# Peptides against a protein of PDB entry 9GMZ, part 13

Target 1, 343 residues: chain A of PDB entry 9GMZ
Amino acid sequence: TGFPLELLTRPATERLAYFENYTVAHPRLKEVYEILMRTIAEPAGASFIFVYGASGVGKTTLRLRVEQKLTELALPKLESDRARVPVVGIEAIAPESRYFNWKEYYTRALITLEEPLIDHKFDYGVRGISRDNFGKINVESKVVAPALRRALENALIHRHPDVFFVDEAQHFGKVASGYKLQDQLDCLKSLANMTGILHCLLGTYELLTFRNLSGQLSRRSVDIHFRRYCADSPEDVQAFKSVLLTFQQHLPLAETPNLVDHWEYFYERTLGCIGTLKDWLKRVLSDALDREATTITLKDLQKRALSVAQCQKMFKEIQEGERQLSETEADVQNLRSALGLGA

## One batch from the design tools (peptide; made by RFdiffusion4, then SolubleMPNN)

Design b1_p8_7_s4 (from b1_p8_7, 5 letters changed)
Fold by OpenDDE base, seed 3:
Structure b1_p8_7_s4 (fold): chain B 343 residues (1-343), chain A 8 residues (1-8)
Amino acid sequence: as target 1 above (343 residues)
Amino acid sequence: MRIETEPL
């Protein structure tokens, strides 16, 4: 099934929005989605889920799909429990300073948690947090981070989401030299423990540094590796080609571009990361629509491709993450073998 | 394998 042909007569903005909102349900996304949904349903005493993988692998897309599904599943209960929020998802911001801004984090988390329920008033138990008649939360500048934390804890307890998502969670790791990444994790761990809410941290392979630093988190965390497609796997190459085929069918252009024949070039410039691929195609589609072009050419692709230098940098970061995981897997296997346990 | 694309 391709895009709705009616889009060809619609404004460029609607055509672009269609592709932006379009999601390819590729095998790795489905796999990780199923694992994540099962883990959220049955956390088995876990307080954390770590979802890690390459930049642009599709972690944000995964989050949004899970948020949507959890919301749909909760709808029948939300009619009776108007205080409940099924899921909350935020993106961690890279700190401008060497210090993570917890005040900003708590404020954004609180705002996001309260957005779905515009008409519902909640007493945060904290002076200087108010909600207007339009549902807008106002946090006075005088409210300190410990007070915002208490407000968020109370809100999380009252709203009782099935999971709290933090996207780009590697940004918690951007601490000044000499500050322990551990302190940030202990803060998050304390929030999860105080609220009883499962936290899912999504991020790059930099999240592995968080996992390794906290021997206490390892016992209460579930790890989910969101892998890229690898060119050395025939199955992965076929999956990647199938994604290209799907995207070419869903580009709202008069002439369907042949993306599949250029699969190696797409792979070279995306490293098998479907989010990177989608973002590239979005840029190229936008340019094509601005020109009222009937199709996308190789020149259009080349104009919006990541540079070889960018790809080489990204690939080194991926290889280091994949290496670290492979070593960990080998260590587990060695331990099992040493214990007389089967592989 | 047709990757079925579910619309969001």
Scores: peptide ipSAE 0.008, ipTM 0.516, DockQ to the pose 0.187
Fold by OpenDDE base, seed 5:
Structure b1_p8_7_s4 (fold): chain B 343 residues (1-343), chain A 8 residues (1-8)
Amino acid sequence: as target 1 above (343 residues)
Amino acid sequence: MRIETEPL
């Protein structure tokens, strides 16, 4: 089914918001969603879930869909346990400095966990953490990172979310000179262990460095590879074309553009990443709505496309990540073969 | 937020 035709008479802001809020449930998104939901329901002693894949593959879309579903499933329990938060999700920030800002991380996590709608006052046991008159958490500048950590540990225990999401989690890998990436991992492990809360780290293939550094994480982590669509797979090409067809039907324009006929150009400039594709189409739709255009053209697409140089850089980063995973899969297969376990 | 799963 296409977009509601009534949108053609609605303001440009409402037409754009429709497309922004629209999600194609493509095969890779469904697969990763099902694995992630199952793992959250039955962690089996896991403390971490790693979701890794290309930039723009759709990890943030996955997170938001899981957050929505966990909230819906928790509603009956939230009536009896008003202190409970079903899920918490934050984005790790790229530090302006050469090192990850833990103080900012803990502050954001506390602010997100203590949404104004939570009536239950919780004493964090930390001076300089308060609620304002609007119920928003205020953290005084004097509060140090170790105190914010204790406050977050206590808040996570009290609110007991099914999962704690950290998007762009590769930013934990930004360590100052003289610090080890291992110390960052041990800090995260300690947070998960002290709280008993399952942590889901979403990020680029740079998260593989976290997996490789800790043989102890391997026993307490579940790995989920969110793959892009590959042009060398006929199934993946068909999947990508069907996503283009669905987006074509859901662009709130008077004349339906033919995106599918340009599938190779869309693939060239997205590398099979559906998030990159959606963000490109949002920019093009915004430009078309601003001009009161009836449709989008190839020139409109070209104006908002990533440059060839950007695509080449992104593709090199993807190839390195995919190579590291293929080597790991081959090593597992070689180990199984050497153990006399069938493939 | 409509999740449309058109089959491929």
Scores: peptide ipSAE 0.014, ipTM 0.544, DockQ to the pose 0.520
Fold by OpenDDE base, seed 2:
Structure b1_p8_7_s4 (fold): chain B 343 residues (1-343), chain A 8 residues (1-8)
Amino acid sequence: as target 1 above (343 residues)
Amino acid sequence: MRIETEPL
């Protein structure tokens, strides 16, 4: 079913917002969504979930959909437990310095956990954390990172979310030494253990370094690989074409553009990453709406495409991540063979 | 936020 035809008479902002808020439930997204939802419901003693995949594969879309669903499922319980927050989701900021800013992380987590709509007053036990007249959390500059950590621990215990999401979690790994990465993982592990809150880290294949560095986290983590579509798989090509067909039907334009006939060009410039595809189409749609165009053309696509150089860089990063996973699978097979477990 | 799976 295409977009609501009434959108053609609506402002460009509403037409764009429709497409922004539209999500194709493509096979890989559905698979990862089902695994993630199941793991959140039944963590089986896991303290961490790692969701890794290519940049632009759709990890943020996955997070937002899970957050929405967990919120919807929690609504009946939130009427009885006014202190509860069903889910918390933050994006990790790339540190401006070689050091991850834990103070900023804890501050952002507290602000996100304590949205103004939460009527229930909570005492953080920390001086310099207050609520304004609108219920918004204010953190004084004098509050130190260990105090913010205790405040976050207390807030997470009190609000008891089903999961704490950290998007772009590879930014924890941007430390100049392996020791500092371990210290950061131990800090996150300690936070999860002290609060009893399941943490889900979403990020690039750089998250595989986290998996490999902590044999202790591996025992209490679930790994979810969010794969891109591969052009060497006929099934993946067909799924990618299906996504293009769905997007062309959901572009709120007077004339349906033929995206499917250009599938190879879309694949070349997205590497099979549906998030990259959606972001590209969003930019092109915005340009078309600004011109009051009836459709989009190949020229419009070319204007907003990633450069070949950008795609080549992204593809190298993907290939390295996929290689590390294949090596890990081979290492598992070698380990199984060495254990006398059949391949 | 609509999730649609349309098969080709």
Scores: peptide ipSAE 0.015, ipTM 0.534, DockQ to the pose 0.549; fails the geometry check
Fold by OpenDDE base, seed 4:
Structure b1_p8_7_s4 (fold): chain B 343 residues (1-343), chain A 8 residues (1-8)
Amino acid sequence: as target 1 above (343 residues)
Amino acid sequence: MRIETEPL
């Protein structure tokens, strides 16, 4: 099934918005979605979920789809419990300074948790946190990070989300010289323990460093690897081609472009990452719509492609992450063999 | 939100 043909008569903004909001349910996204939804429903005493994978694999798309589904499933309960928020999702910001800005993190988490449309006003028990006349949270500059943490703990307890998502969570690993990554993990662990709220950290393979540093987090975490498609797997190549076919059918252009015949070029410049592919096609579609073009060409693709140097850098980061996971799997097999459990 | 997987 293609895009609604009526879009061809609609403004470029609506055509672009259609494609932006369109999501291909590719096999890896579906698999990770099912695992994540099941783990949120039955955390079995876990306090953390780690979702790790390549940059541009589709982790943000996964998060947004889970947030949407959890919201839809909670709607019948929200009629009776007006204080409840079903899910909260934030993106961790890369620190401008040498240390992670916890004050900014807590402020953004509070603002996201307390949408203006929530009928039930909550008192945070912290002076200098208020709602304006529009119901928006205002945090006074004088409010210190420990007070914002207490406000967030109280808000999470009161709103009781099924999960707290933190996207780009590798940014917690960006600590100043003299700070331990362990202290950041202990801070997150304390927040999850104090609130009883399940935390899901989504990020790059840099999140594996978090797994290795805290044997205590490992006992209370579920790990989910969001893999890219690999060119050495015939099944992965077929899945990647099927994604290209689906995208070409859902580009709101008068003439359907042949993306599938260029699959190797798409693979070369996306490394098998569907989010990177989506973002590339979005940029190319925007350019085509601005020109009122009937289709997209190879030249249009080349204009918006990542450079070979960018792809080489990204691929090196992916290979290092995949290597670390392979070593961890080998270590588990070696441990099982050493315990006499067999391979 | 349509989640379509059409196989090739």
Scores: peptide ipSAE 0.013, ipTM 0.521, DockQ to the pose 0.457

Design b1_p8_8_s1 (from b1_p8_8, 5 letters changed)
Fold by OpenDDE base, seed 5:
Structure b1_p8_8_s1 (fold): chain B 343 residues (1-343), chain A 8 residues (1-8)
Amino acid sequence: as target 1 above (343 residues)
Amino acid sequence: QLETSLRK
């Protein structure tokens, strides 16, 4: 099925919004979604889930789909427990300074957890945290990071989400001179342990540094690798072409563009990352709608493509991450072989 | 909308 044909008579804003809200359920997304949902349902003593993969692979899309599903599943329980929040998700911010801003992190987490629609008053036990007349959490500038942490811990315990998502979690790795990355990990572990809330950290391959630094996290963490599509795999190439076919059918244009015939160019400029592909097509669609164009052309695609230099940089980062994972997989196989366990 | 790419 394609886009609703009625969209062709609708405003450009509605046509663009349709495409922005459209999600292709590609094989890797489905696989990671199923693993993540199962792990959230049955953590088996895990305190952390690490979801790592290339920038633009679709981690934010994964998070949003899981948040939607967890909300749907929780609806019957929320009628009886009005204090409960089914899921909370935030994005970690790249600090302007050389170190991660924990005060900002705790503030954002607290604000997100206490959405205005939650009627239940909760006393955080911290002076300078209040609700405004609209039910929005207000944090005074005088409130220090340790107090915000205690407020967040209490809020997480009270609201009891099934999972706490942190997107772009590699930003926790930005430590000031003299601080250890281990201290950041210990802080996160303490938050998970004190609250009993499962934390899911989504990020780039830089998250592998977190996994490697903490042998204790390995016992209480589940790792999920969100892989890109690889051009050396016939199955991956077919999946990528199927994604292009789906997108071309869901671009709300009068004439269906032939994206599939240009699959190699799309692969070259996305590195097999579906999020990068969708963002590229959004930009091109926006330009086409602004011009009231009937279709998109190769020239329109070229105008909004990532540069070769950008792709080369991204590819180097991907190769390093994939190399580290392949070495780990080989080490596991070697260990199993040495133990007399079958491969 | 969620569509599976595997069916195409």
Scores: peptide ipSAE 0.009, ipTM 0.467, DockQ to the pose 0.182
Fold by OpenDDE base, seed 1:
Structure b1_p8_8_s1 (fold): chain B 343 residues (1-343), chain A 8 residues (1-8)
Amino acid sequence: as target 1 above (343 residues)
Amino acid sequence: QLETSLRK
């Protein structure tokens, strides 16, 4: 079934919003979703989940779908426990300096955790943290990072989310090298341990560098690789074509565009990343709706495509990440062989 | 096989 035909008579904003909110349940997304949901339900002593993959693979979509599901599952319990928040999700900000801004991180986390829909007021025990008339948290500039950390720890303990998501988590690694990076890892580890809240860090393959620096984090972490579709795999090509077919059916246009026949061009300009594909189609759809067009043409696609140079840069970053993971898998196999364990 | 929305 395609988009609701009634959308064709609706405003462009509503038609675009439909497509923006639509999520294709492609095989890699389903797989990672199931693994992540299971790991959140049964962390088995893990304090961290690392979800890594190419930029534009769909990590943010994964997070949002998991947040939605955890919220739905928690609804019956939220009626009895008014203090509980089922899930909290933030995006890590790239540091402006050689240091990660923990004050900003704690502030954003606290603001996100204490959204207005929570009836139960909490005393953070920190001066300079207040709620406005709408229940939104306000943090005064004078509040220092250690105080914000204590406030966040107390809030996380009190609200007891099933998971704390941090998107773009590779930004934790964009700090001064050496001892300071270890201190940042220890800070995150301490926050997870002190609160008892499972942390899920989503990021690019740069997150692997961060993950590999702490042998202690490795002992208490679960790794999830969100893979792109590869053109050298017939199954992956078929899955990618199926995604194109589904998007084709869910573009709220009078005439269904033929996206599948252009699958190679879509693959060339997305590198098998469904998030990149969706964002491309959103831009093209927006342009088509602005022109009151009945369909999307190849020319419309070309106008909003990533350049070949952008794709080449992105592909090099992907290849380096995939290489690092392949080497790690080979190292595991070599270790198993050296231990006398079967491959 | 057609990929469907996760919201269904």
Scores: peptide ipSAE 0.009, ipTM 0.474, DockQ to the pose 0.497
Fold by OpenDDE base, seed 2:
Structure b1_p8_8_s1 (fold): chain B 343 residues (1-343), chain A 8 residues (1-8)
Amino acid sequence: as target 1 above (343 residues)
Amino acid sequence: QLETSLRK
């Protein structure tokens, strides 16, 4: 089934919004979604979930879909428990300095957790945190990071989300020393332990550094690898072509573009990352709608494609991440062999 | 395959 044909008579903004909100249920996304949902429902003593994969693989889309689903599932319970928030999700900001800004992190988390639509007033026990007349949280500049942490701990305990999502979580790792990275992990671990709230960190393969340091967290973490599609796999190529076919059917244009015939070019410029593909098509669709075009052409695609240099850089980062995972798998196999467990 | 490694 394609897009609703009535969209062709709608404003460009509505047509673009349709495509932006559309999610292809491709095999890798579905698999990760199912694993993540299961892990959130039954964490089995885990305090952390790590979701790692290539930039543009679709981690944010995964998060948003899980947040939506958890919210939908919680609706009946929220009627009885007005204090509860089913899920909280934030994006970690890249620090401007060499140091992660915990004050900013806690502030953003509090603001996100305490959306104005929450009728239940909560006392944070911290001076300088207030609600305005619209229920929006205001944090005074004088409030220090330890006080904000306590406020967040109290808020998380009171609101009791099923999971706390942190997107772009590799930004926690942008510290000059491994020691500081460990301190960051210990801080997050402490927050999870003190609140009893499951944390899900989504990020690039840079999160594997957290994985290696989390040997101390190993007993309480679940790892989820969100893989890209690989051109050396016929099954992955077919899945990628199927995604292209679905996208071409869901572009709200008068004439269905032939994306599938250009699958190699799409693969070359997305590296098998569906998020990158969607973002590319969104840009191209926006341009087409601005021109009131009936379809998109290869020329339109080329205008908004990532450069070869960008793709080469991204591919190197992917290869390094995939290599690290392969080494870890080899290490696991070696460990198993050393333990007398069959390979 | 999504490798879920329960890290022991």
Scores: peptide ipSAE 0.007, ipTM 0.405, DockQ to the pose 0.032; fails the geometry check
Fold by OpenDDE base, seed 3:
Structure b1_p8_8_s1 (fold): chain B 343 residues (1-343), chain A 8 residues (1-8)
Amino acid sequence: as target 1 above (343 residues)
Amino acid sequence: QLETSLRK
């Protein structure tokens, strides 16, 4: 099944929006989606879920799909419980300073949590937080971080989401030299404990540093590795080619480009990361639509590709993350063997 | 072929 052919007569903006909103349900995404959904449904006393993987692997897409599904599942209950929010998701922002801005984090979290229920008034128990008649939350500058935290805790308890998502969570780790990443994790842990709300942190392999620093979090966390496709795996190569095939069918162009024949080039410049691939194709599609082109050429692809230097940098970061995980897996295996447990 | 697409 390809794109709706009627899109060919529609404005470039609509054609681009179609592709932007399109998601390929690739095997790794499905796998991680199922694991994540199951874990959210049955956290078994976990307070945290860590979803880690390469930049551009598709973690944000995963989050958005889970958010959508949780919302759909909650709809029947939301009619009776108008205070409930099924899910909340935010993106952590890279701090401009050496210090993570907790005030900003709490403010954004609170705003996001309250957005779905424009008409619902909530007493935050904190002076300087108000909601206008249009549902806009205003936080006065005088409101300090501890007060915002209390407001968020109260809101999370009252709204009782099934999960709180934090995307780009590696940004919590961007602490000044000498500051312990542990302190940030302890703050998050405290928030999860105080609210009873499951937190899911999505990020790059830099999240592994968080996991390793907190022996206490390890006991209350579930780890989900969102892997890229590897060229040394025939199955992964086939899956990657299938993704390319699907994308070429869903590019709203008059002539279907042959992306599959260029799979090696696509792999070279995406490292098997489907998010990176989609973003690349979006850029190329945008260019093609701007010039009213009938198709995409290799030259068009080359114009918008990541540089070899960028790919080399990204690949080093991936290799380090994969190495760290492999070593951990080997350590577990060695421990199990030493204990007389099967592999 | 990825038979299933997820639409937003």
Scores: peptide ipSAE 0.008, ipTM 0.462, DockQ to the pose 0.616

